# Ledger of designs, part 36: peptides against a protein of PDB entry 6B4E

Target 1, 295 residues: chain A of PDB entry 6B4E
Amino acid sequence: TNFDKISKMFWHYKDKIAQIKQDIVLPIKKADVNVRNLLSRHKRKINPKFGQLTNSNQQLFKIQNELTQLINDTKGDSLAYHWILNFIAKAVVHQAETEVRVKPESALPLGKLTLYLLVQFPELQELFMARLVKKCPFVIGFTCEIDTEKGRQNMGWKRNNENKWEDNTSYDERMGGILSLFAIITRLQLPQEFITTTSHPFPIALSWHILARICNTPLNLITNTHFVILGSWWDAAAVQFLQAYGNQASKLLILIGEELTSRMAEKKYVGAARLRILLEAWQNNNMESFPEMSP

## One batch from the design tools (peptide; made by RFdiffusion4, then SolubleMPNN)

Design b2_p29_4_s2 (from b2_p29_4, 18 letters changed)
Fold by OpenDDE base, seed 3:
Structure b2_p29_4_s2 (fold): chain B 295 residues (1-295), chain A 29 residues (1-29)
Amino acid sequence: as target 1 above (295 residues)
Amino acid sequence: APDTSWLTDDAPAELQAAKEAAAAAAAAL
């Protein structure tokens, strides 16, 4: 693992967030009143759509069509279009931090919707990835120390209004929610309409990156969160990961489930204990995946 | 401890390529 490369990628997306603010968010505040009103109306229509997802593909397709129309209505103004996509990127990640956090299986419909939008609107890809990396650097296998304020900020820790860090459980759950979404996206097939014309924007190989980079992370940087997000990833993608990479996937699952957990056993991480349970379930031919969506 | 010498940062190219090719072939039918 080239940690310098990962760090450069991390900072690339941090810079992208700054660029988005300067080139998209701030300019819209000074845009024509009609544009601002349009975007305000669209924002209000778009925002509830993510919470309207269910385990129904029919409902998913309805929402896909509604969002597609709403986004297309902005294409006449490039700045408005990019603004609405950035809003969507933020909204999707927020949904992962809230709903997926408490209901991991909700990552499946959210991931399907997100993947559709990422393909339908390619400009969303960089906006979304930048938001993901900002909120959850684990999506690219980035880890730094959290003993400093800057380190915690880099790893996506939040402070409340009293400047107090969020509790470990809240952080772990948020990271797990975001990573569940990302993991789902990586393991989903493209919608049928795109398979022949478009490459997958975030393929299953990115799941490999996460696992491999975590396995190669210096042990002194490994925290409970690493195991929590690996468990979240496992629930979301382990079955499909095994299908993708066969024996090599199996080896990597053993590395995270057995070797990495064993190396950190003295820490008694709750996330590590859960990951061991997932490994054992797999060894007993009881690897579970999220239920498929209904028609 | 399992041998980690095989572990690369990048995904195994052969299996990924095969899966992508299979998906493309299935979509072309």
Scores: peptide ipSAE 0.351, ipTM 0.718, DockQ to the pose 0.478
Fold by OpenDDE base, seed 4:
Structure b2_p29_4_s2 (fold): chain B 295 residues (1-295), chain A 29 residues (1-29)
Amino acid sequence: as target 1 above (295 residues)
Amino acid sequence: APDTSWLTDDAPAELQAAKEAAAAAAAAL
């Protein structure tokens, strides 16, 4: 693992967030009142759509079409278009932080919607990835120390209005929710209409990166959160990961499930215990995936 | 301890290429 490369990628996306603020978010505040009113109406229509997802593909397709129309209405103004995509990127990640954290299987319809939008609107890709890395650096396998304020901030820890850090459970659940969404996106097939014309923007190889980079992370930087997000990843993508990489996938699953958990056994991490249970379930031919969506 | 010398950040190319080839072949039918 090239940690310098990962660090450079992390900081690239941190810089991208600053750029988005400067080049997209701030300029729109000075835009024409009609543009601001348009975007205000659109964000109010767009925001509830993510919560309207169900286990129905029919409902998914309806929402895809509605969002596509709403986004297309902004294409006449490049700044408005990029602003609405950045809004969507933020809204999707927020949905992962709030809904997916408590109902992991909701990552599937959200991931399908997100993947569709990422392909349909390629400019969303960098906006979304930057937001993901800011909120959950685990999506690129980045880890740093959290014994400093800056380290915690870099790892996506939040403070409340009283400058108190969020509880470990809240952080773990948020990271798990975001990682579940990302894992789902990486293991989904492109919609049939795009398979021949477009490469997958966030392919299953990115799941490999996450696992490999975590396995090679210095043990002194490994926390309960690493095991929590690995468990979230496992539920979301392990079946499809095995299908993609076969024996090499199996070796990597054993590394995270057995070796990494064993090396950290003295810490008695709850996330590690859960990951061992997932490994044992797999060894007993009981590996499960999220149920497929209804027609 | 299992040998981790095989583990790289890059995903195994062979199986992915085979899957892509199979998908392309299936789409061409």
Scores: peptide ipSAE 0.332, ipTM 0.723, DockQ to the pose 0.518
Fold by OpenDDE base, seed 2:
Structure b2_p29_4_s2 (fold): chain B 295 residues (1-295), chain A 29 residues (1-29)
Amino acid sequence: as target 1 above (295 residues)
Amino acid sequence: APDTSWLTDDAPAELQAAKEAAAAAAAAL
């Protein structure tokens, strides 16, 4: 594992967030009143759509069409278009931090919607990835120390209005929610209308990157959160990962489930105990996936 | 420690494609 490369990638996305603020968010505040009013109306229409997702493909397709229309209405102004996509990127990640956190299986409809939008609107890809890495650097297998304030901030820890750090459970669950969404996106097939014309923007190979990079992370940097997000990834994508890479996938699942958990046994991490249970379930031919969506 | 020499950051399919592309470029020289 080239940790310098991973660090450069992490900082690239941090810089992208700064660039988005400078070139998209701040300029819109000075834009024509008609543009600002358009975006305010669209924001109000778009925001509830993510919470309207269910386990129904019919409902998914309805929301896809509604969002497509709303986004297309902004294409007359490039700055407005990029602003609405950045808003969507933030909204999707926020949905993962809130809903997927408490209901992991909700990552499936959210992931399907997100993948559709990423393909339909390619400019969303960089905006979305930058937001993901900022909020959950685990999506690219980045880890740093959290002994410093800056280290915690880099790892996506939040402070409340009283300047207190969020509790460990809240952080772990929030990271798990974001990673569940990302894992789902990586293992989904492209929509039928795109499968022959477009490459997958965030393919299953990115799941391999996460697992491999975590396995090679210095043990002194491994925390309970690493095991929590690996467990979240497992629930979301392990079956499809095995289908994609076969024996090599199996070896990597054993490394995270057996070897990494064993090396950290003295820490008695709750996330590690759960990951061990998932490994044992797989060894007993009882690996589960999220239920498929209804027609 | 388990042999992790096989484990790369890149997925097996991506690594193979890169090797094939590099071999093709070397053969064209």
Scores: peptide ipSAE 0.341, ipTM 0.746, DockQ to the pose 0.342
Fold by OpenDDE base, seed 5:
Structure b2_p29_4_s2 (fold): chain B 295 residues (1-295), chain A 29 residues (1-29)
Amino acid sequence: as target 1 above (295 residues)
Amino acid sequence: APDTSWLTDDAPAELQAAKEAAAAAAAAL
């Protein structure tokens, strides 16, 4: 694992967030009143759509079509178009932090919607990845120390209005929710209409990167959160990962489930205990996946 | 302990390429 490369990638996306604020978010505040009013109306229509997702493909397709129309209405103004895509990127990640956090299986419809939008609107890809990396650096296998304020901020820890850090459980759950969404996206097939014309923007290989990079992370940087997000990843993508990489996938699942948990056994991490249970279930031919969506 | 010398940062290309080729072939039929 080239940790310098990962660090450069991390900082690239941190810089991208700053750029988005300066070049997209702030300029819209000074834009024509008609543009601001349009975007405010679109924002109000778009925001509820993510919460309207269910386990129904029919409902998913309806929402996809509605969002496609709303986004297309902004294409005549490049700044407005990029602003609405950045809003969507933020909204999707927020949905992962809130709903997927408490209901992991909701990552499937959200992931399908997100993948569709990423392919339909390629400019969303950089905006979305930058938001993901800011909120959950684990999506690119980045880890740093959290003994400093800057380290915690870099790893996506939040402070409240009283400047108090969030509790460990809240952080773990948020990271798990975001990673579940990303894992789902990586293991989904492209919609049928795109399979022959477009490459997958975030393929299953990115799941390999997450696992491999975590396995190679210095043990002194490994926390309970690493095991929590590995468990979230497992529920979301382990079945499809095994299908993609066969014996090599099996070796890597054993490495995270058995070897990494064993090396950290003295810490008695709750996330590690859960990951061992998932490994044991797999060894007993009882690997679970999220249920398929209804028609 | 399992040998970790095989673990690279990049995913194995061979099996995924074969599966993508098989999926493309199946979709072309």
Scores: peptide ipSAE 0.360, ipTM 0.729, DockQ to the pose 0.504

## One batch from the design tools (peptide; made by RFdiffusion4, then SolubleMPNN)

Design b2_p30_2_s1
Fold by OpenDDE base, seed 3:
Order: structure tokens, then C-alpha cells, then sequence
Structure b2_p30_2_s1 (fold): chain B 295 residues (1-295), chain A 30 residues (1-30)
């Protein structure tokens, strides 16, 4: 694992966030009133859509079509188009932080919707990844020390109005929610209409990177959060990961489930304990995946 | 670490994964 490369990638997306603010968010505030009104209306229509997802494919398709229409309405103005995509990127990640956090299986419909949008609107890809990395650097396997304020900030920790850091449980759950969404996206097949014309924008290989990079992370930087997000990933994608990479996947799952947890046993991380349970379930031929969506 | 050493056993496969990803991204960019 080339940590310098990972760091460069991390900072690339941090820079991208700054760029988005300068080139998209701020300029739109000074845009024509008609454009601002259009975006305001569309924002109000778009935002609730993510919460309207259920385990129904029929509902998913409905929402996909509605969002597609709303986004297409903005294409006449490049700035408006990028603004609405950035809004969507933020909204999706927010949904992961809130809904997926408490109901991991909700990552499946959200992931399907997101993947559809990522393919339908390629400009969303960079915006979405930037937001993901900002909120949850684990999605690219980035880890830094968190014994400094800057380190915690880089790893996506939040402070309240009193400058108090969020508690560990809250952080772990948020990271788990975001990672669940990303994991789902990486293991989903492209919609049938795109499978022959487009490459997967965030393929299962990115899941490989997450696991491998975490395994190569210096042990002194490994925290409970690492195990929590690995567990979240496992629930979301382990079955499909094994299908994709076979024996090599198995080896890597053993590394995270057995070896990494063993190396950190002295810490008695609750996340590690859960990951071991998942490993054991797999060893007993009881690896579970999220239920498939209904028609 | 021993863990890192074990992961090196997957290095060749990892390189393949990276190569595939790079190829796919290049295709998208083209």
C-alpha cells in the first residue's frame, strides 16, 4: 500500500470540496434570480425523495424517474446543473449519516438510487466522492492520527457548538452508515440499461482497496472505528465480494476478521468483537446479506 | 508487521485489481 498516494488522493478531494464552494456554491448565490428560484424549487422537491425510498423496486424506479426529470430541468444552465448535483451528493451522504446509520439495510435502495444517478449524470461522480471522502475518509482507506484537532477534523469528526467533539459511538455509527452506503454501491451491478455502455464508476475494486489499505495501516492508528466500518462493510458487501474475487477475497476477509482483530485483541474493541462474530458466521456457512428489494 | 507481511501475499492480485480499476477509469475518461 502506497500511503503517499492515498494521502494525495485524500487531499485531492479536500481541495475539490474547496473548489466546489468557490466554483459552484458561492457563484450561484449571485446568479440570476430566476436561476436561484428554480434551484430553490428543485431543492425542495429533491430533498424528500431520499427519505421516500423503501425496500420496493417499484418505488425506487419512481423516484429515479422523478429525480432524473428534475435534474434534467437544470441542464440548460451548467452552473445550475452542477449545483443541483452537488446538492444531491450532500443529501445522499446525509441520508447515510442519518437513516443508514440506524438501519443499515436501507443502504441498498439508497445505493441503487445513487448508482443510477452516478451513471446517468457522470458529473455527479467527482462531487459525490469528494463529499464521501470529506465525511468518511475510510471510503478510500485513508487514516491519520486523531490525537490532534486537525487529525480529528481530517477523519471527519464533528464538533458541537461548544467545540466538544462528538462521542465515539456517534462517530462510529456515522462512519458505519456512510461506509455501508459506499460498500453497497461498489457491489451493485449497473442498471440493465447501462451495463453494455458504461463502466461502473465505483466498482468492487474499491472495496478491495478499503480492506487492503486498512490491513496495511499502522496498528497504532487502528481504532474501534476501523472495525466498526469493516463490520458495516461486511454486512453490506462481503457476499458479493467473495463472489467477485473468490479465494483471494477469502484471504483478505480472513486477514481483517481474524488477523487484524487478533493483533488488536488487547484493546478489546467492541467493533472487533462484532467483526469476529461475522467471521465465525461465515466459517459456519452462515454469511448473510441484506434482503433483496421487492418488485 | 506480520499482518502486513501476510497481505503481501495478495500483492500480485492487488496489482491486478489496481490495473483493472485504472483501465476502467481510463475508459470512462476517454
Amino acid sequence: as target 1 above (295 residues)
Amino acid sequence: SELEEKLKELEEFGKQVDAQLAAERAAIAA
Scores: peptide ipSAE 0.151, ipTM 0.785, DockQ to the pose 0.518
Fold by OpenDDE base, seed 5:
Structure b2_p30_2_s1 (fold): chain B 295 residues (1-295), chain A 30 residues (1-30)
Amino acid sequence: as target 1 above (295 residues)
Amino acid sequence: SELEEKLKELEEFGKQVDAQLAAERAAIAA
């Protein structure tokens, strides 16, 4: 693991967020009133669709088609097109922070929708990844010190209007929700219509990166959150991860579930205890995955 | 440490994972 490379990647996406504001968000505010009105109407139609997802493929396909049409309506204006994609990127991550946070299995339909959009609209990929890294640096295995305000901000901690940090539980749950979504995306197969024409934009190898980079993280930087997001990842992708990499996947799961938790046992992290339970369930041939979606 | 030793063992496989990813992307682009 090259931590310098990971750090550079992290800051690249931080810069990308600033660029998005400068090149997409701010220019639209000064754009023609007709364009602004169009985007406002589209925003109102798009936003509720993420909450309309169910464990139904039929519903998923309906929403995919509706979003595709709405996005295509903006392609005549490049700035409008990028603005709506950036809005979608933000909305998807927000859905992970709110809904997936409390119902992890909802990551499956959301992940399927997101993967479809990422392939259908490739320009969404960098916008989405930038938002993910800003909100949850764990998606690229980045960790820094949180002893400073800047460190906490870099790791995605939020402050309220009174400059009070969010509580640990809220932070853990938000990170878990976002990581669950990303984990699902990495383990999903491409839709049948794309499998022969495009490569997976965020493949299962990125799950390998997350686990390996966390295992290589200096122990003094490991927190309860690391174990929480590993547990979230486990629920979302462990079965498919084992299918993808076989015995090597097994070794890495043992490293995070047994070795890393043992190394941090003195801290008595609740997230670590949960991860050990997941490991034990697997050892007893009781590894579970999210239920498949209905037709 | 035992953790570090096991990670070293998996490092070569990690390189293979990255190589496979690169190859898949190249194959689709070709």
Scores: peptide ipSAE 0.156, ipTM 0.790, DockQ to the pose 0.823
Fold by OpenDDE base, seed 1:
Structure b2_p30_2_s1 (fold): chain B 295 residues (1-295), chain A 30 residues (1-30)
Amino acid sequence: as target 1 above (295 residues)
Amino acid sequence: SELEEKLKELEEFGKQVDAQLAAERAAIAA
């Protein structure tokens, strides 16, 4: 694992966030009133769509079509188009922070929708990844110290209106929710209509990177959150990961479930204990995945 | 560390993972 490269990638996306604000968000505030009105209407129509997802593929397809139409309505204006995609990127991540954190299995329909949009609208990919890295740098296996304000900010910690840091449980749950979504996306197959024409934008290989990079992270930087997000990843993608990489996947799962947890045993992390339980379930041939969606 | 050593054993496979990804992208782009 080359941590210099990971760091460069992290800061690339941090810069992208700044660029998005400068080149997309701020300019729209000064745009023509007709454009602003269009985007306002579309925002109101788009926002509730993510909460309308269920375990039904029929409902998913309906929402996909509705969002596709709404996004296409903005293509006549490049700035408007990028603004609406950025809005969607933010909304998807927000949904992961709020809904997926409390109901991890909801990551599946959300992930399917997101993957569809990422392929249908390629410009969404960088916008979405930038938002993911900003909110949850674990998605690229980035870790830094959190003993400083800047360190906490870099790792996605939030402060409330009273300038107080969020509690550890809230942070862990948010990170878990976001990571669950990303993990699902990496293990999903492309919709049939895209398989022969488009490569997967965030393939299962990125899950490999997450696990490997966390395993190579200096132990003094490993926190309970690392184990929490590994557990979230496990629930979301472990079955498919094993299917993809076979014996090599198994070795890596043992490294995170057994070796990494053992190395950190003195910390008595709750997340590590849960990961041990997941490992044991697997060893007992009881590895579970999220239920498939209904037709 | 023992953990690092075990990860090194997977390094070559990791390279293959990346190579496969690159090949897939190239194939679609071609």
Scores: peptide ipSAE 0.148, ipTM 0.787, DockQ to the pose 0.734
Fold by OpenDDE base, seed 2:
Structure b2_p30_2_s1 (fold): chain B 295 residues (1-295), chain A 30 residues (1-30)
Amino acid sequence: as target 1 above (295 residues)
Amino acid sequence: SELEEKLKELEEFGKQVDAQLAAERAAIAA
């Protein structure tokens, strides 16, 4: 694991967030009133769509089509188009922070929708990844110390209006929700219409990166959150990960489930305990995945 | 450490994973 490369990637996306604000968000505020009105209307129509997802492919396809049309309506203005995609990126991540957080299996329909949009609208990819990295650096296996304010900020910790850091449980759950979504995306197959013409934008290899990079992270930087997100990843993608990489995947799962947890046993992390349970379930041939969506 | 040793074992496979990904992307682009 090249941590310098990871750091560069991390800061690349941090810079991208700043660029988005400067080049997309702020300029729209000064755009023509007709453009602003269009975007306001579209925003209102788009925002509830993510909450309308169910464990139904039929419903998913409906929403995909609706969003596709709404996004296409903005293509006549490049700035408007990028603005709406950035809005979608933010909305998807927000949905992960709220809904997936409390209902992890909801990551599946959300992930399918997101993957479709990422392929259908390639410009969404950088916008989405930038938002993910900002909110949850674990998606690229980035970790830094959180003993400083800057460190906590870099790792996606939030402060409330009173400048107080969020509690550990809230942070862990948010990170878990976001990571669940990303994990799902990495293990999903492209929709049939794209398989022959498009490469997967965030393939299963990125899950490999997450696990390997966490295993290579200095132990003094490993926290309960790392184990929480590993557990979230496990629920979301472990089955498909094993299918993809076979024995090598197995070795890596054992590393995170057994070796890493053992190395951190003295910390008595709750997340680590859960990961041990997941490992044991797997060893007993009871590895579970999220239920498939209905037709 | 045991962890480090096992990680080293996986390094080569990790490289293969990346290479395969790159190849797949190139194939589609072509």
Scores: peptide ipSAE 0.151, ipTM 0.787, DockQ to the pose 0.820

Design b2_p30_2_s3
Fold by OpenDDE base, seed 4:
Structure b2_p30_2_s3 (fold): chain B 295 residues (1-295), chain A 30 residues (1-30)
Amino acid sequence: as target 1 above (295 residues)
Amino acid sequence: SELKKKLEELEKFMEEVEAEEAARREAIAS
């Protein structure tokens, strides 16, 4: 694992966030009033769509079509188009932080929607990844120390108006929610209409990299959060991961579930304990995946 | 360490997988 490369990737996306603010968000405030009004209307229409997702594929397809139309309405203005995509990227991640956090299985419809949009609108990919990395660096296997304010900020910790850090449980759950979404996206197949013409933008190999990079992370940087997000990933993608890579996947799952947890046993991390339970369930042929969506 | 050795082997595997996928992507783009 080349951690220098990972760090460069991390900072690339951090820079991208700054660039988005400078080149997309701020300029729109000075744009023509008609453009601003258009975007305001679209924002209001788009926002509730994510909450309208259910376990129904029919409902998913409806929402996909509605969002597609709304986004296409902005293509006549490049700045407006990128603004609306950035808004969607933020909204999706926010949904992961809130809904998926408390109901992990909701990552499936959200992930399907997101993957569809990522393929349909390729410009969303960079915007989405930048937001993901900013909020949850674990998605690219990045880890740094959190004993400094800057370190915590880099790892996506939030502070309130009184400069008090969020509690550990809140952080863990948010990270778990975001990673669940990303894990789902990586393990989903492209919609049938795209399979022959498009490559998967965030393939399951990215899940591999998450696991491998965490395993290679210096032990002094491993926290409870690492195990929490690994558990979230496991619930979201372990079955499909095994299907994709077979014995090699099995080896990596054993490394995170057994070896990594054992090495960190002295810390008595709750997340690690849960991950061991998941490993044991797998060993007993009781590995579960999220239920498939209804027609 | 044993962990590092295992990871190195797994990394080689994934490098091959990604190389194959890259080739597939090129074929699709052609």
Scores: peptide ipSAE 0.486, ipTM 0.905, DockQ to the pose 0.688
Fold by OpenDDE base, seed 1:
Structure b2_p30_2_s3 (fold): chain B 295 residues (1-295), chain A 30 residues (1-30)
Amino acid sequence: as target 1 above (295 residues)
Amino acid sequence: SELKKKLEELEKFMEEVEAEEAARREAIAS
């Protein structure tokens, strides 16, 4: 694992966020009033769609079609198009931070919707990944120290209006929610209509890199959050991960579930304890996955 | 460490997998 390369990738996406602000968000404020009004209307229509998802494929397809139409309405203006995609990227991640955080299985319909949009609108891919990395660097296996304010900010910690850091539990849950969404996206198959014409934008190999990079992370940088997000990943993708890579996947799951937890045992991390439970469940042939969506 | 050794072996595996996937992507694009 080349951590310099990972750091470079992290900062690439941080720069992308800055670029998005300069080239998309700020310029739209000076755009034609008709364009701004259009985007405001579309924003109001799009925003509630993510909360309207259920464990129903029928509902999913409905929302997919509605969002597709709304996005297509903006394609006549490149700036408007990119603005609406950036808004969607932010909204999806926000949904992960709020809904998926408290109901991890909701990542499945959200992930299916997101994957569809990522394939249908390729320009969303960089916008979405940049937002993911900014808010949850764990999605690319990036870790830095959190003993400084800058370090905490880089790792996605938030401060409230009173400049107080969020509590550890809140941070862990948010990271878990975002990682759950990403994990789901990586393990989902492309919709049937795209399989022969396009490649998966965020394939399951990216899940492999998350696990491997965390295992290679210096132990002094490993926190409870690392184990929390590994547990979230496990619930979201472990079954499909084993299906994808077989015995090699099994080896890596043992490394995170047994070896990494053992090395950090003295810390008595709650997240590590849960990961051990997940490992034991698997060893007892009781590995569970999120329920499949209904028709 | 034993962990690092095992990870290196797994990384080699994934490099091969990703190389194969890259070839598949090229085939789809063609």
Scores: peptide ipSAE 0.486, ipTM 0.905, DockQ to the pose 0.691
Fold by OpenDDE base, seed 3:
Structure b2_p30_2_s3 (fold): chain B 295 residues (1-295), chain A 30 residues (1-30)
Amino acid sequence: as target 1 above (295 residues)
Amino acid sequence: SELKKKLEELEKFMEEVEAEEAARREAIAS
């Protein structure tokens, strides 16, 4: 594991967030009033659609088509187009932080929608990844100390209006929700219409890197959150991960489920206990995946 | 540590996988 490379990736996306503000968000405030009004209307139409997802593929396809049309309406103005995509990136991550955190299986329809949009609108990819890394650095296996204010901020911790840090449970759940979404995206197949013409923008190899990088993280930096997000990942993608890489995947799952948990046993992390249960379920041939969506 | 040794082996595997995937992407792009 090249930690310098990971750090560079992390800061690349942090810089991208700043760039987005300078080149997309701020300029649109000075754009033509008609453009601003258009975007406001589109924002209002787009935002509720993520919450309208269900376990129905039919509903998914409906929403995909509606969003596609709304996004296409902005392509005549490059700035407007990128602004809408950035809005979508933020909205998707927000949905993961709120809904997926309490209902992990909702990551599946959200992930399918997101993957479709990522392929249909390639410019969304960098915007989305930047937002993911900002909110949940675990998606690239980045970890830093959280004993400093800056460290906590870098790891995605939030403060309320009273400048109080969010509680550990809230942080863990948010990270788990975001990671669940990312895990789902990495393990989904491309929509049929794109398989022969497009490469997967966030392939399952990225899941591999998450697991491997966490396993190689200095133990003094490993927290309960690491195990929580590993558990979230497991629920979301372990079955498909094993299908993708076979015996090598198995080795890595054992490393996170057995070896890493054992090394941290003294800490008695609740997340680690859960991950151990997931490992044991797998060992007993009872590994579960999210239910498939209905027609 | 044993963990690090195992990870190094797994990293080698993934490097090979990603190399193959890169070749595939190049083929698609051509």
Scores: peptide ipSAE 0.486, ipTM 0.904, DockQ to the pose 0.749
Fold by OpenDDE base, seed 2:
Structure b2_p30_2_s3 (fold): chain B 295 residues (1-295), chain A 30 residues (1-30)
Amino acid sequence: as target 1 above (295 residues)
Amino acid sequence: SELKKKLEELEKFMEEVEAEEAARREAIAS
């Protein structure tokens, strides 16, 4: 694991967030009133779509089509187009933080929708990844110390209006929700219409990197959150991961489930205990996945 | 450590996988 490269990647996306603010968000505030009104209307139409997702593929396709039309309406103005995509990126991550954290299986329809949009609108990819990395650096296997304010900020910890850090449970749940979404995206197949013409923008190899990088993280930086997000990943993608890489995948799952948890046993992390349970379930041929969506 | 050794082997595996995928993508694009 090249931690220098991971760090550079992390800061690349942090810089991208700043760039988005300067080049997309702020300029729109000064844009023509007609453009601002258009975007306001579209924002209002787009926002509820993510909450309308169900376990129905039919409903998913409906929402995909509706969002596609709404986004296409903005393509005549590059700034408006990028603003809408950035809005969508933020909204998707927000949905992961709020809905997926309490209902992990909702990551599946959300992930399918997101993957479709990422392929249909390639400019969304950089915007989305930047938002993911900012809020959940675990998606690229980045970890730093959290004993400093800057370290906590870098790892996506939030402060309230009183400048108080969120509690550990809230942070763990948010990270788990975001990671669940990303894990789902990595293990999903491209929509049928794209399989022969497009490469997967966030392939399952990215899941491999998350696991491997966490296993190689200095033990003094490993927290309960690491095990929580590994558990979230496991629920979301372990079955498909094993299908993709076979025996090599098994080795890596054993490393996170057995070796990493054993090394951290003295900490008695609740997340680690759950990961052990998941490992044992797998060893007993009882690995579970999210239910497939209905037609 | 045993863990590091195992990780190194796994990293080599993934490097090969990604190289093969990259080659496949190039072949499709050509």
Scores: peptide ipSAE 0.487, ipTM 0.904, DockQ to the pose 0.685

